Peptides against a protein of PDB entry 5CWW. Designs and how they scored, part 8

Target 1, 194 residues: chain A of PDB entry 5CWW
Amino acid sequence: VPKLQGPFDFDLNPEDEQDDEVELKDIYVIGEKPRVADLMRGEEEELEMMKEDQHNGLSLNIICLLSTSGQVKICLDIDGVEAQWLPPRSKNKRLFAPPPEPPSLLTFQTFDTLKPAEVTPDGWPMFSEDATSPYSFYVTHPAGITYISLTPWVFRLESELQSDSEAGTEFRIDLLAKGQGSERDRIFTQTRTQ

## One batch from the design tools (peptide; made by RFdiffusion4, then SolubleMPNN)

Design b1_p9_2_s4 (from b1_p9_2, 4 letters changed)
Fold by OpenDDE base, seed 3:
Structure b1_p9_2_s4 (fold): chain B 194 residues (1-194), chain A 9 residues (1-9)
Amino acid sequence: as target 1 above (194 residues)
Amino acid sequence: SPRVIRYPR
């Protein structure tokens, strides 16, 4: 049986502490790129072809959160939250290891997909995948459809994570977060027929 | 006509 995970602690930027209770409506998870080397240990020829696909995805899970207002939060799972299963009902009360500290998510970016005039109290925006890229998706709302791409920063972040220098990783991630944001394009806008 | 609105960077 899958274990329910959470709650997650969000390391919010101090600027987000002033915002009212954000009602979340949807969640979209982009899984970490599988270690192709670990999966393909028996197929050396296919491994070379996949290494040449220079568009190496991110080695971290990305969690996207969507509010009623059409605000998107992009969170990174730095701790590497894995799928957990309930332990088999083994009768041996092994000593309760202290519950692991709750996993934290790093808020990498926050941005809006709706204008203030498009926000409705009963709004129910939703995520949908892009079949052409694992790092692109759509936000659908009655007011319109917004395309989002994480590609402007994902590959740069991966390059930083693969660097042998563990020192200053948090600082480099912060610089990336302040740099080129996610691509956002409104693909469709519902014209209010007055 | 669908208006493509680019969000300011």
Scores: peptide ipSAE 0.017, ipTM 0.565, DockQ to the pose 0.046
Fold by OpenDDE base, seed 4:
Structure b1_p9_2_s4 (fold): chain B 194 residues (1-194), chain A 9 residues (1-9)
Amino acid sequence: as target 1 above (194 residues)
Amino acid sequence: SPRVIRYPR
């Protein structure tokens, strides 16, 4: 049986102080790339080919949050939260282990998929996957459909995470967050029949 | 016609 995880702490960017009133409607999780080295034990040639492909994805889980207003928040799981299972009913609960600190999610990007005039109090936006890319998805709302792609930054972030130099990593990640954001295109807009 | 709205980066 899966163990209930959470609560998660959100390291919100201080510019996002308005986030206390965000009603969430949906969640979309992009799992970390599989550890090719762990999966391809014994297939050294295929492992080398996969290591050379910079397009293998991000080593971090990505958590996307969607509000009623059509706001998307992209969060990174820096702590590497893994799926937990309920321990079998073995009697040795060490009662004295301090509760693990709640994992923190880093807010990487926040952006809107709706115009202010398209926001409705009864709006129920939803995520849907893109079958062509694990790092692309759609937000569907009664006002329209928005395509989102994380590809502009995901592979650059992965290259940074795999760099041997820890010096300046935080600065370079901050530049990525402030720089070229996620691709965002409205592919369909519902015409209000007046 | 469905208008493609490009959001500013």
Scores: peptide ipSAE 0.018, ipTM 0.572, DockQ to the pose 0.047
Fold by OpenDDE base, seed 2:
Structure b1_p9_2_s4 (fold): chain B 194 residues (1-194), chain A 9 residues (1-9)
Amino acid sequence: as target 1 above (194 residues)
Amino acid sequence: SPRVIRYPR
């Protein structure tokens, strides 16, 4: 039986320390890129062709959170949360295993998709996938539709995670978080019929 | 019910 996971701790950027209770309306998960090498064991020729064409996606899970206000929070699963199963009912309750530390999500970016005047208390914004890219998606709200792309930073972050040089990796990741944000384009705005 | 994420103060 699958184990219910959570709660997750969110490591917020100190700039997001607004004490405001963010009411979440939707969640969108971009799974880590499967190691093609693990799936294609025995097909070396196809593996080489796929390595060239596969813009190697991020090796981390991305958790996107959407609030009633149209705020998007992009979180990274650094700890690698895997599917957990309920422990077998083996009678040896090791009673004293310290509770595992709750998995933490790193907040990488926060941004708004709505103008303050477009925010409604009954608003229910939703995520939808982009069929053309696993790292692009849409936020749909009654006021309009916003296209989001993580491509400006996701491949750079993966390059840092795959770098053999641990020296300065944290600094470079922090610079990526502060630097080039996600692409954000309002593709549709609902005309208020007077 | 919408999940309210309370960020720790």
Scores: peptide ipSAE 0.016, ipTM 0.569, DockQ to the pose 0.054
Fold by OpenDDE base, seed 5:
Structure b1_p9_2_s4 (fold): chain B 194 residues (1-194), chain A 9 residues (1-9)
Amino acid sequence: as target 1 above (194 residues)
Amino acid sequence: SPRVIRYPR
């Protein structure tokens, strides 16, 4: 039986620690880049062909959260949350193992897709994929549609994660978070038919 | 043309 995962601790950027209870309406997960090398063990020729087609992508899962207000939070799964199964009912509860710390999600970026005047209490914004890029998506709200692309930073983040230097990784990620934000463009605005 | 409204950073 699949294990329900969570709760996740959100390492919120202190700047985004608005104490306001954010009502979430949708979640969008961008899976990590498949390790083709691990999937194609034994098919060396096909592995070479797929290495050329290795879409450059992030080695971390990205979790996007969408609030009623149209706020998007982009979270990174730094711990590498894998699909978990319920442990077999082995009678030997190691009573003394500290509960594993809940996996943390790093809040990388927070931004709005709606203007304050477009926010409605009954608003139900939704994510939808972009067929052209795994790192682009749309937020659809009754007020309009916003295109979002993570491409400005995702490939740079991957380059940092692949660097052998663990030293300063947090600092470099913070610089990336503060530097080039996601692309965010309103592609459609619903005209209020008065 | 869809009016692309860029949100201020």
Scores: peptide ipSAE 0.018, ipTM 0.590, DockQ to the pose 0.052

Design b1_p9_3_s1 (from b1_p9_3, 4 letters changed)
Fold by OpenDDE base, seed 5:
Structure b1_p9_3_s1 (fold): chain B 194 residues (1-194), chain A 9 residues (1-9)
Amino acid sequence: as target 1 above (194 residues)
Amino acid sequence: YKARPDHFI
């Protein structure tokens, strides 16, 4: 049985300290690119071809959160949270290990997909995948559909994560966050039939 | 199966 993971602590960008209780309506997870090297043990030729493809994804999980207001938060799993399974009920509760610190999610970006006049209290926006890219998706709300692409920064972030300099990773990520944001395009707007 | 977060009361 899959283990419920969380709570997660959110390392909020200090500029996004809007402490307002954001009611979440959907979650969308973009899994890290599988390390092909570990999967292809024994297929050296295919491994070389797939190593050229190593540049095609982020080595971190991305967690997208969607509020009732159509606000999207893009969070990065810095700790590398793996899928956990409920341990078989072995009676040995290790009673005395402090609970591991909850994994932190770094809030990378926050942006709106709705105008204030489009927000409804009963709004139920939802994520849907883009079949053409793992780093692109749609937010569907009764007021409209917004296309989102993380591609402007994901590959740059990966290049920074592959850099041997652990020092200043947070600062470099903050610079990326403040730089080129996610692409956001309203592809459909529902005409309010009077 | 999209888990809808139920209301945290």
Scores: peptide ipSAE 0.018, ipTM 0.590, DockQ to the pose 0.038
Fold by OpenDDE base, seed 4:
Structure b1_p9_3_s1 (fold): chain B 194 residues (1-194), chain A 9 residues (1-9)
Amino acid sequence: as target 1 above (194 residues)
Amino acid sequence: YKARPDHFI
Protein backbone atom coordinates (compact mmCIF):
# COMPACT_ATOMS: atom_id res chain seq x y z
CA VAL B 1 0.00 0.00 0.00
CA PRO B 2 1.51 3.39 -0.94
CA LYS B 3 2.19 5.81 1.95
CA LEU B 4 0.75 9.32 1.85
CA GLN B 5 3.62 11.78 1.31
CA GLY B 6 3.74 15.51 2.09
CA PRO B 7 3.36 18.28 2.96
CA PHE B 8 6.05 19.66 0.64
CA ASP B 9 7.67 23.01 1.32
CA PHE B 10 8.16 25.20 -1.73
CA ASP B 11 11.27 27.34 -1.82
CA LEU B 12 9.52 30.05 -3.81
CA ASN B 13 11.55 32.77 -5.47
CA PRO B 14 11.19 35.88 -3.21
CA GLU B 15 9.98 37.80 -6.31
CA ASP B 16 6.87 35.55 -6.30
CA GLU B 17 5.55 36.87 -2.90
CA GLN B 18 2.13 37.04 -4.67
CA ASP B 19 2.06 33.21 -5.00
CA ASP B 20 0.08 32.70 -1.75
CA GLU B 21 -3.08 33.42 -3.84
CA VAL B 22 -2.32 30.92 -6.65
CA GLU B 23 -5.11 28.35 -7.01
CA LEU B 24 -3.56 25.14 -8.37
CA LYS B 25 -5.54 23.03 -10.89
CA ASP B 26 -3.10 20.33 -12.00
CA ILE B 27 0.25 18.69 -11.22
CA TYR B 28 2.58 16.99 -13.70
CA VAL B 29 5.60 14.93 -12.58
CA ILE B 30 8.57 14.04 -14.76
CA GLY B 31 10.40 11.25 -12.96
CA GLU B 32 14.18 11.13 -12.73
CA LYS B 33 16.05 9.23 -15.44
CA PRO B 34 16.10 5.50 -14.77
CA ARG B 35 19.35 4.20 -13.31
CA VAL B 36 20.29 2.33 -16.50
CA ALA B 37 22.99 0.43 -14.58
CA ASP B 38 20.34 -1.00 -12.22
CA LEU B 39 17.86 -1.86 -15.03
CA MET B 40 20.44 -3.37 -17.44
CA ARG B 41 22.20 -5.50 -14.85
CA GLY B 42 23.50 -8.40 -16.97
CA GLU B 43 23.06 -6.76 -20.42
CA GLU B 44 26.50 -5.12 -20.83
CA GLU B 45 26.18 -4.45 -24.60
CA GLU B 46 22.83 -2.63 -24.25
CA LEU B 47 24.21 -0.78 -21.21
CA GLU B 48 27.11 0.59 -23.30
CA MET B 49 24.72 1.77 -26.05
CA MET B 50 22.49 3.52 -23.48
CA LYS B 51 25.52 5.19 -21.78
CA GLU B 52 26.62 6.66 -25.13
CA ASP B 53 23.19 8.29 -25.46
CA GLN B 54 24.22 11.50 -23.62
CA HIS B 55 20.48 12.35 -23.72
CA ASN B 56 19.52 10.13 -20.75
CA GLY B 57 17.73 13.06 -19.04
CA LEU B 58 17.80 14.59 -15.56
CA SER B 59 18.72 12.72 -12.34
CA LEU B 60 16.16 14.84 -10.41
CA ASN B 61 12.37 14.62 -10.39
CA ILE B 62 10.62 17.62 -11.96
CA ILE B 63 7.29 18.74 -10.49
CA CYS B 64 5.20 21.05 -12.67
CA LEU B 65 2.35 23.01 -11.06
CA LEU B 66 -0.48 24.61 -13.05
CA SER B 67 -2.74 27.40 -11.76
CA THR B 68 -6.24 28.53 -12.80
CA SER B 69 -4.55 31.51 -14.51
CA GLY B 70 -2.45 29.18 -16.70
CA GLN B 71 0.75 29.90 -14.77
CA VAL B 72 3.22 27.02 -14.86
CA LYS B 73 5.74 26.58 -12.06
CA ILE B 74 8.64 24.20 -12.69
CA CYS B 75 10.01 22.77 -9.44
CA LEU B 76 13.04 20.54 -8.88
CA ASP B 77 13.12 17.80 -6.27
CA ILE B 78 16.61 18.41 -4.87
CA ASP B 79 16.07 16.14 -1.85
CA GLY B 80 15.22 13.12 -4.04
CA VAL B 81 11.74 12.22 -2.75
CA GLU B 82 11.25 8.50 -3.24
CA ALA B 83 7.98 6.57 -3.35
CA GLN B 84 7.26 5.24 0.15
CA TRP B 85 5.35 2.10 1.03
CA LEU B 86 3.59 1.28 4.28
CA PRO B 87 5.86 -1.06 6.27
CA PRO B 88 4.64 -4.67 6.49
CA ARG B 89 2.62 -5.30 9.69
CA SER B 90 5.60 -6.44 11.77
CA LYS B 91 4.67 -6.14 15.48
CA ASN B 92 7.71 -4.15 16.68
CA LYS B 93 8.05 -0.76 18.38
CA ARG B 94 6.57 2.62 17.74
CA LEU B 95 9.99 4.18 17.50
CA PHE B 96 9.06 7.81 17.90
CA ALA B 97 11.41 8.83 15.14
CA PRO B 98 11.15 12.61 14.89
CA PRO B 99 8.97 13.46 11.89
CA PRO B 100 11.31 13.74 8.89
CA GLU B 101 11.88 17.32 7.80
CA PRO B 102 9.41 18.13 5.02
CA PRO B 103 11.10 17.80 1.62
CA SER B 104 11.78 21.10 -0.14
CA LEU B 105 11.06 21.79 -3.81
CA LEU B 106 13.25 24.33 -5.58
CA THR B 107 11.29 26.66 -7.88
CA PHE B 108 13.36 26.74 -11.07
CA GLN B 109 11.02 28.62 -13.46
CA THR B 110 7.63 30.33 -13.44
CA PHE B 111 5.85 31.39 -16.65
CA ASP B 112 2.40 32.04 -18.10
CA THR B 113 0.64 30.08 -20.86
CA LEU B 114 -2.36 32.47 -21.10
CA LYS B 115 -2.75 36.16 -21.83
CA PRO B 116 -4.52 38.14 -19.06
CA ALA B 117 -7.61 38.49 -21.32
CA GLU B 118 -7.81 34.67 -21.73
CA VAL B 119 -7.87 33.98 -17.96
CA THR B 120 -11.30 33.01 -16.61
CA PRO B 121 -12.30 32.36 -12.96
CA ASP B 122 -13.76 28.98 -13.96
CA GLY B 123 -10.75 28.05 -16.11
CA TRP B 124 -9.52 24.48 -15.70
CA PRO B 125 -6.19 24.13 -17.48
CA MET B 126 -4.70 20.63 -17.64
CA PHE B 127 -1.35 19.02 -18.37
CA SER B 128 -0.91 16.30 -20.96
CA GLU B 129 2.22 14.36 -21.89
CA ASP B 130 4.09 14.50 -25.17
CA ALA B 131 4.37 10.90 -26.37
CA THR B 132 7.57 11.84 -28.29
CA SER B 133 9.61 13.33 -25.40
CA PRO B 134 9.66 12.81 -21.60
CA TYR B 135 10.69 16.48 -21.14
CA SER B 136 7.90 18.00 -23.24
CA PHE B 137 4.21 18.44 -22.46
CA TYR B 138 1.08 20.42 -23.30
CA VAL B 139 -1.11 22.79 -21.30
CA THR B 140 -4.72 22.66 -22.50
CA HIS B 141 -7.09 25.51 -21.61
CA PRO B 142 -10.46 26.52 -23.20
CA ALA B 143 -8.60 29.49 -24.77
CA GLY B 144 -5.88 27.35 -26.39
CA ILE B 145 -3.15 24.71 -26.24
CA THR B 146 0.48 25.52 -25.39
CA TYR B 147 3.41 23.20 -26.08
CA ILE B 148 6.20 23.31 -23.48
CA SER B 149 9.67 21.78 -23.69
CA LEU B 150 12.25 21.63 -20.88
CA THR B 151 14.98 20.36 -23.26
CA PRO B 152 16.77 23.77 -23.54
CA TRP B 153 18.05 23.46 -19.94
CA VAL B 154 17.48 19.87 -18.66
CA PHE B 155 20.65 18.41 -20.20
CA ARG B 156 22.76 21.39 -19.10
CA LEU B 157 21.46 21.02 -15.55
CA GLU B 158 22.28 17.29 -15.60
CA SER B 159 25.84 18.11 -16.71
CA GLU B 160 26.18 20.46 -13.70
CA LEU B 161 24.79 17.82 -11.29
CA GLN B 162 27.33 15.28 -12.60
CA SER B 163 30.27 17.68 -12.29
CA ASP B 164 32.86 16.92 -9.58
CA SER B 165 33.00 20.67 -8.81
CA GLU B 166 30.71 21.30 -5.83
CA ALA B 167 32.06 24.87 -5.75
CA GLY B 168 29.78 27.30 -7.58
CA THR B 169 27.11 24.69 -8.51
CA GLU B 170 24.36 26.84 -6.95
CA PHE B 171 25.58 29.89 -8.88
CA ARG B 172 25.64 27.94 -12.18
CA ILE B 173 22.11 26.58 -11.55
CA ASP B 174 20.92 30.16 -10.85
CA LEU B 175 22.48 31.24 -14.18
CA LEU B 176 20.61 28.39 -15.94
CA ALA B 177 17.31 29.47 -14.31
CA LYS B 178 17.88 33.10 -15.45
CA GLY B 179 19.14 32.04 -18.90
CA GLN B 180 17.25 30.22 -21.65
CA GLY B 181 13.84 29.36 -20.26
CA SER B 182 11.65 26.48 -21.29
CA GLU B 183 10.43 26.50 -24.89
CA ARG B 184 6.81 27.69 -25.16
CA ASP B 185 4.70 27.56 -28.31
CA ARG B 186 0.97 28.31 -28.57
CA ILE B 187 -0.01 25.58 -31.07
CA PHE B 188 -3.76 26.31 -30.97
CA THR B 189 -5.91 29.33 -30.05
CA GLN B 190 -9.67 29.06 -29.70
CA THR B 191 -11.36 31.99 -31.40
CA ARG B 192 -14.27 33.23 -29.30
CA THR B 193 -17.12 33.32 -31.75
CA GLN B 194 -19.18 36.17 -30.41
CA TYR A 1 -3.61 37.57 -42.96
CA LYS A 2 -0.93 35.12 -41.78
CA ALA A 3 -1.44 34.66 -38.06
CA ARG A 4 2.08 35.25 -36.80
CA PRO A 5 2.82 32.55 -34.24
CA ASP A 6 2.64 34.54 -31.03
CA HIS A 7 5.82 33.14 -29.57
CA PHE A 8 5.61 33.93 -25.91
CA ILE A 9 9.24 34.91 -25.29
Scores: peptide ipSAE 0.011, ipTM 0.536, DockQ to the pose 0.050
Fold by OpenDDE base, seed 1:
Structure b1_p9_3_s1 (fold): chain B 194 residues (1-194), chain A 9 residues (1-9)
Amino acid sequence: as target 1 above (194 residues)
Amino acid sequence: YKARPDHFI
């Protein structure tokens, strides 16, 4: 049985002055690049064929949060939150382990998909996947549809994470967050029939 | 569970 995970602590970018309790409407998760080398231990021929596809993903999970206002927060799972399962009902009371500290998510980017005049209090925007890229998705709202791509930064972030320097990873991520943001394109706008 | 209003696309 899957274990409920959370709460997650959000490390907010110091530029996100919005301590406002933003009402979330949807969550979209982009899983980390699969460690196929660990999974294919013993299938060396199949591993060589899959190595080419492996070069094109981020080694961190990405968690996208969508608010009622059409605000998107892009969060990075730096701690590497793994899927947890409820332990079988074993009689061994390990009841005295302190609860693990809640995992932290780094807020990498925050941006809007709606104009202020398009925001409605009853709005329920939704994520949907792009079948052409794991790092692209759509936000659908009654006012319109916005295409989003993380590709402008995701591959640069991976290059920084693959560097042999463990020291200063957080600092390098912060530099990338201040750099080129996610691509946003409004592909459809609902015409108000007057 | 608040039902998501059906997005009429």
Scores: peptide ipSAE 0.019, ipTM 0.572, DockQ to the pose 0.032
Fold by OpenDDE base, seed 3:
Structure b1_p9_3_s1 (fold): chain B 194 residues (1-194), chain A 9 residues (1-9)
Amino acid sequence: as target 1 above (194 residues)
Amino acid sequence: YKARPDHFI
């Protein structure tokens, strides 16, 4: 049985402290790039062909959150939250280690997909995947559809994470967050029938 | 169950 994970602590950007009342409607998770080298240990010829086509995805999980207002929060799992399973019901009372600290999520970027006039109190925006890229997705709302791509920063972030300097990783991520943001394009807008 | 707004797919 899968273990329930969470709550997650959100390291929110201090500029977002005013929007604590954001009602979330959907979640979209982009899993970390699999360590193909570890998975394909023994199939060296197929691994070389896959290395060229696998543009180096991010080695962190990305958690996208979507509010009723069409606000998207892009969060990074820096702690590397792995899928946990409930321990088998073995009767051995091993000493309760203190519960691990709740995993923290770094809020990398926040942006709107809707104009204020498009926001509805009963709005239920949703994520959908892009079949062409693991780092692209759509936000669908009754007012329209927005394409989002994380590709402008994901590969730059990965290059920083692969640097031998663990010191100042958070600072480098903050610099990347202030740089070129996610691509966002409104591919469809519903015409208000008057 | 609030009906999903019709996916304009």
Scores: peptide ipSAE 0.018, ipTM 0.571, DockQ to the pose 0.034

Design b1_p9_3_s2 (from b1_p9_3, 3 letters changed)
Fold by OpenDDE base, seed 5:
Structure b1_p9_3_s2 (fold): chain B 194 residues (1-194), chain A 9 residues (1-9)
Amino acid sequence: as target 1 above (194 residues)
Amino acid sequence: YKARPDHRI
């Protein structure tokens, strides 16, 4: 049985802690690119071809959160949360290990897909994938559809994560977050039928 | 579309 993971701690900017209880409506997860080297044990030729493809994705999971207001939060799984299974009910409660600190999600970006006048209390925005890119998706709301692409920063972030310098990773991620944001384009707007 | 200021961290 899959283990329910969480709660996740959100390393929110202390400035975002002031935003009222954001009602979440949807979640979209972009899984890390599978480490082909671990999958292709014994197929060296296919491994070389797929290593060239290793440059095509982020080595971190991305968790996108969508609120009723059409606010999107892009979070990064820095801790590398893997799919966990419920341990068999072994009676040995390791009574004394402090619960592992909950994995933290780094909030990378927060942005709106809706105008204030488009927000409705009963709004139910949803994510949908883009078949052309794992790092692009749509937010669908009754007021309209917004295309989002993470491609402007994802590959830069990966290049920085692959740098042997653990020192200043947070600072470099902060610079990326402050830099070019996600692409956001309103591809459809529902005309209010009067 | 005036991007609302992304509440960028």
Scores: peptide ipSAE 0.028, ipTM 0.606, DockQ to the pose 0.240
Fold by OpenDDE base, seed 3:
Structure b1_p9_3_s2 (fold): chain B 194 residues (1-194), chain A 9 residues (1-9)
Amino acid sequence: as target 1 above (194 residues)
Amino acid sequence: YKARPDHRI
């Protein structure tokens, strides 16, 4: 049986303290790039063909959150939350280690997909995948469909994470978050029938 | 790390 994970602590911008009433409607998870070198240990020929595809991903899980207002939060799992399973019901009362601290999610980017006039109280925006890229997706709302791509920053972030210098990683990630954001394109807008 | 709300649609 899968273990329920969470709650997650969100390092939210304290300027968003007024948005604590944001009702979340959907979640979209982009899994970390698989360590295919570790998985394909023994299949050297297939590994070379997949090496080109391997240079094209983030070594962190990305958690996208979507609110009723069409606000998207892009969160990074820095702690590397792995899929956990409930321990088998073994009767041995091993000492309760203190529960691990709740995993923290870093809020990397927050942006809107809807104009204020498009927001509806009964709006139920949803994520959908892009079959062409693991780092691209759509937000669908009754007012329209927005394409989102994380590709402008994902590869730069991966390059920083692979740097041997742990010192200043935090500062470099902040510079990336302040730099070129996610691509957003409104591919469809529903015409208001008057 | 502070996400900049890019509220510019």
Scores: peptide ipSAE 0.021, ipTM 0.585, DockQ to the pose 0.144
Fold by OpenDDE base, seed 4:
Structure b1_p9_3_s2 (fold): chain B 194 residues (1-194), chain A 9 residues (1-9)
Amino acid sequence: as target 1 above (194 residues)
Amino acid sequence: YKARPDHRI
């Protein structure tokens, strides 16, 4: 039986003090890349082919949050939150372990998918998967559909996470965050028939 | 409603 997880703390940038009013409508999770070495244990030839695919993805979970206003927040799970299961009914003592510190999510990027005139109080935007890429998705709202791709930065971030160079990693990640953002394309707009 | 600038860390 899966265990309920949370609350999660969001390391929101202090400039987003107005985000306390953000009503969330949907959550989309992009899981970390599978440990190919653990999956392909015993299939050395297929393991070599999959290692040559330089597009192995990100070693961190990505948590996307969607507000009523069509704002998308891209968060990174730096702490590595794993799926927790209820312990088997072993009879042994409730060790009152102190509650673990709530995991923190790093807000990597925030952007709008809707124009101010398209936002409605009763808006219910939703995420949907892109069947062609694990790092691409759609935001569907009554006003339109927006395609989003994380591919411009995901592979560069993974390269930084795999680098043995502790020196300047934070600075390079900050430059990456400030650099080219996620791809965003409005693929459909609903015309209001008056 | 004012469009928020793209915010990044």
Scores: peptide ipSAE 0.029, ipTM 0.611, DockQ to the pose 0.634
Fold by OpenDDE base, seed 1:
Structure b1_p9_3_s2 (fold): chain B 194 residues (1-194), chain A 9 residues (1-9)
Amino acid sequence: as target 1 above (194 residues)
Amino acid sequence: YKARPDHRI
C-alpha cells in the first residue's frame, strides 16, 4: 500500500503577503529525465543508441501547484523524493524510529494565470500536458486557457546542476529564479456572451 | 482583491 507523503515544507517562498491558505485545485508533476544508464544496465549497445536520444531534460522533479485563483507555484524537488510504501506488518515491535524530517520543496516561481476580475470562488482551474514538450503545459479555466513553458530556465538550470560543485546548488537556483521567468501566454479568452 | 504582484523574483 502506498504511504501518504507530506506535509512538504516550502523553501524560498517569496513573502506571500497573503498568508491566506491558498486553496489548491490541481497538481502537475514533471518527472526528472530518465537515468538511461541505470535502466539499460547490461545492454551496452542499446545504451549507446539511446544516449543520442537522451532527452535533454532536468535531473530534478518539478512540482506545479494550481490554486482556485489561477496562481501557479513552480517547485523543485532538490532532495529527490521517492515513492514510499507502508512497512510490512512485522510482528516485531521495532521501536518507532522518529519520523524522518519532512522533505522540502524549493519554490522557484509564483505567477498568476487569471486577472483579478476573472477569479471566481467556484473556479476549478486544471493543468494539462503539452504533447510536444515535457516542460510545457496549459492551465484551463472557464475564463480562458494559458500556455506555460519552463524552457527559458530548465536547460540552464540543468547545466548548473551538472557542474562539479554540488555545494551552493540552492543558491545558484535562487539566482536563476531571479533572472529568468517561465514563458506565459493567454492563448484563449472566453468572451462573455452578453 | 489586491492584484497579487507578479512575483517575478
Scores: peptide ipSAE 0.028, ipTM 0.599, DockQ to the pose 0.459

Design b1_p9_3_s3 (from b1_p9_3 with H1Y K2V)
Fold by OpenDDE base, seed 2:
Structure b1_p9_3_s3 (fold): chain B 194 residues (1-194), chain A 9 residues (1-9)
Amino acid sequence: as target 1 above (194 residues)
Amino acid sequence: YVARPEHRL
């Protein structure tokens, strides 16, 4: 049986100090890129072709959170949270392992998809996937639909994570977080029928 | 009227 994971600690960027009661309505997870090299072990020719065609995605899981207000929070799983299973009912090893430290999620970006006048107390915005890219998705709200793409930064972040030079990596990641944000396009706005 | 799917989390 899969184990329920959480709570997660959120390492909020200190600029996002709006500890406003963010009521979450939806979650969208973009899994890490498959380790194609580990999967294709022994098929070197096919591995070379797949390396050329695969825009190698991010090696971290991305957790997107959506509030009632239409705020999107993009979090990175730096710790590499793996799927946990409930331990088998073996009666005899209650090793009091200290509770594992709660996994942390790094808040990479926060942004709104709704104008303040579009926010409703009964709002239930939802994520939906883009069939064309794993790093693009839609936020659907009664006021409209917003397209979001992580492509402006996700491949650059991966390049930094794969860099052999630890020197300045943290600084370059911080510059990526502050720099080219996710692409946002309001593709549909609901006309207020009078 | 787009019917909200009442996906109760």
Scores: peptide ipSAE 0.016, ipTM 0.557, DockQ to the pose 0.034
Fold by OpenDDE base, seed 1:
Structure b1_p9_3_s3 (fold): chain B 194 residues (1-194), chain A 9 residues (1-9)
Amino acid sequence: as target 1 above (194 residues)
Amino acid sequence: YVARPEHRL
């Protein structure tokens, strides 16, 4: 049985002073690139063929959060949160170890998909995947559909993460957050039939 | 007819 994880701490960008309890409506997770080399242990010949198909992707999980207002928050899993399972009912009264510290998510970007006049209190925007890229998705709302792509920064971020210097990773990510936004395109707008 | 995506999480 999967274990419920959380709460998560959010390291907010200092520009996101919106401590406003944003009512979340959807979540979208982009998993880290598969470690094909670890999956193909003992199949060296097949590993060479699959190395060409090694989708250049990010080595971090990305967590996208969507509010009622159509605000998207892009968070990075720096700590490498793994799927947790409920321990088997061991008859041994292991003393309750203190709960582990909550994992932290780094807020990379926050942006709107709706105009203020399009926001409705009963709005329920939703994510949907893009079949052509793992780093692209859509936000669907009654007012319209917005295409989003993380490709402007994802590959650059991966190049920084693969650098020999683990020190200052968060600082380099902050520089990327300030320099390169996600692509946003409103592909459909619902015309109010008068 | 705007299909409300009634995908209840």
Scores: peptide ipSAE 0.014, ipTM 0.562, DockQ to the pose 0.035
Fold by OpenDDE base, seed 5:
Order: structure tokens, then sequence, then C-alpha cells
Structure b1_p9_3_s3 (fold): chain B 194 residues (1-194), chain A 9 residues (1-9)
């Protein structure tokens, strides 16, 4: 049986000190780039062909959170949370192992998709995928549809994750977060038919 | 009209 994972600690960017109770309405997960080399053990010829088609993607999972207000939080799974299974009911509770520290999610970016006047208490914004890119998606709200693309930063982040030692990763991610944000475009606005 | 799944988080 799959294990429910969490709670996750959110390492909030210190600029996002809005400790206000954000009512979440949806979650969107962009899985890490598949390690084709690990999947194709024994198929060296196919592995070479797939290495050329190495879909440029991030080696980290991205977790997008969507609030009632249309706020999007983009979080990075730095710890590399893998799919967990419920441990077999072995009677030996190791009573004395400290609980593993909950995996942390780094809040990379927070932004709004709605104007304050478009926010409704009963609003239920939702994510939907973009068929053209794994790093692009839509936020659909009764007030409108917003296109979002992570492509401005995701490939740069991957390049940095591949190039450097673990030292200073957080600092480099913070620089990326402050530099080029996600692309946001309001592709549709619902006209208030009075 | 995408049907809102009435699933209470």
Amino acid sequence: as target 1 above (194 residues)
Amino acid sequence: YVARPEHRL
C-alpha cells in the first residue's frame, strides 16, 4: 500500500513571511526527469539513442500549490522524496529511533494569478497540464485562465545542480528565485456579464 | 464547466 507522505516542512523564502493561513485548493506535481540510464540497464544501444533525446528537465520534483486566492507556490523537493510504501506490520517498533526529520520543500517562488477583485471566498482554482511542455501549466479560475511556464528558470537550475558541489545550493537557488520568475500570462478573462 | 470534485481536502 502506498504510504501517505508528509507532513512536509516548507522552507519559506524569508521574503514570503506571509504566515497567513493559506487555504490550499489544488496541488500540481512535476516529476523529476527520469534517469533513463537507470531504467535501461542492459539496452546500451537504446540508451545511446535516448541519451540524445535526453529530455532537458529538472532532476528535482516540483510541487506547485494553489490557494483559494489564486496564489501559486512553487516548491522544490531538494531531499528527493521517493515513493514510499507502508512498512510491513513488523511488531518491532524501533521505539528509540528519532522520527526522521520530515522532508523539507524549498519555496522557490510565490505569485498571484488573480487580482484582488477576482478573488472569491468560494473560488476553486485548479491546475491543468500543458500538453506542449512538462514545465508549463494553466491555472483555471472562474475569473479567468492563467498560463504559467517554469521554463525561464528550470533549465538553469538543472545546469547549476549538475555543475556544483552541494555547498551553496541554497544560495544559488535563491539567486535564481530573485532573478527570473516564472512566465505568467492571463490567456482568458471571464467578462462579468452583468 | 469542469465539475468541481466536491472532495473536501
Scores: peptide ipSAE 0.015, ipTM 0.566, DockQ to the pose 0.034
Fold by OpenDDE base, seed 3:
Structure b1_p9_3_s3 (fold): chain B 194 residues (1-194), chain A 9 residues (1-9)
Amino acid sequence: as target 1 above (194 residues)
Amino acid sequence: YVARPEHRL
């Protein structure tokens, strides 16, 4: 049986501390790039063909959060939260190890998909996947559809994570967060028929 | 895209 994970602590940027009342409506998870080398350890010939076409995806999980207002938060799982399973019902009460500290998520970016005049109290925006890229998705709201792509920064972040210097990783991530943001394009806008 | 009826697309 899968274990329910959470709560997650959010390392919010201090600029976001004023919006304590964000009602979340949807969540979208982009899994880390599979270690194809570990999966294909017996098929070396197919591995070379897949290395060229697999643009180096991010080695971290990405958690996207969507509010009623159409605000998107892009969070990074730096701790590497793995799928957990409930321990088998073995009758041996092994001593309760203290519960592990709750995993933290780094808030990488926050941005709006709706104009203030498009926000409705009963709004229920939702994520949907893009079939063409694992790092692109859509936010659908009654006011319109917004395309989002993480590709402008994902590959740069992966290059920084693959650097042998563990020291200053957080600082380099902060510099990337302040750089080129996620691509946003309003694909459709619902015309208010007056 | 099947717009859910709540999304007046």
Scores: peptide ipSAE 0.015, ipTM 0.533, DockQ to the pose 0.030

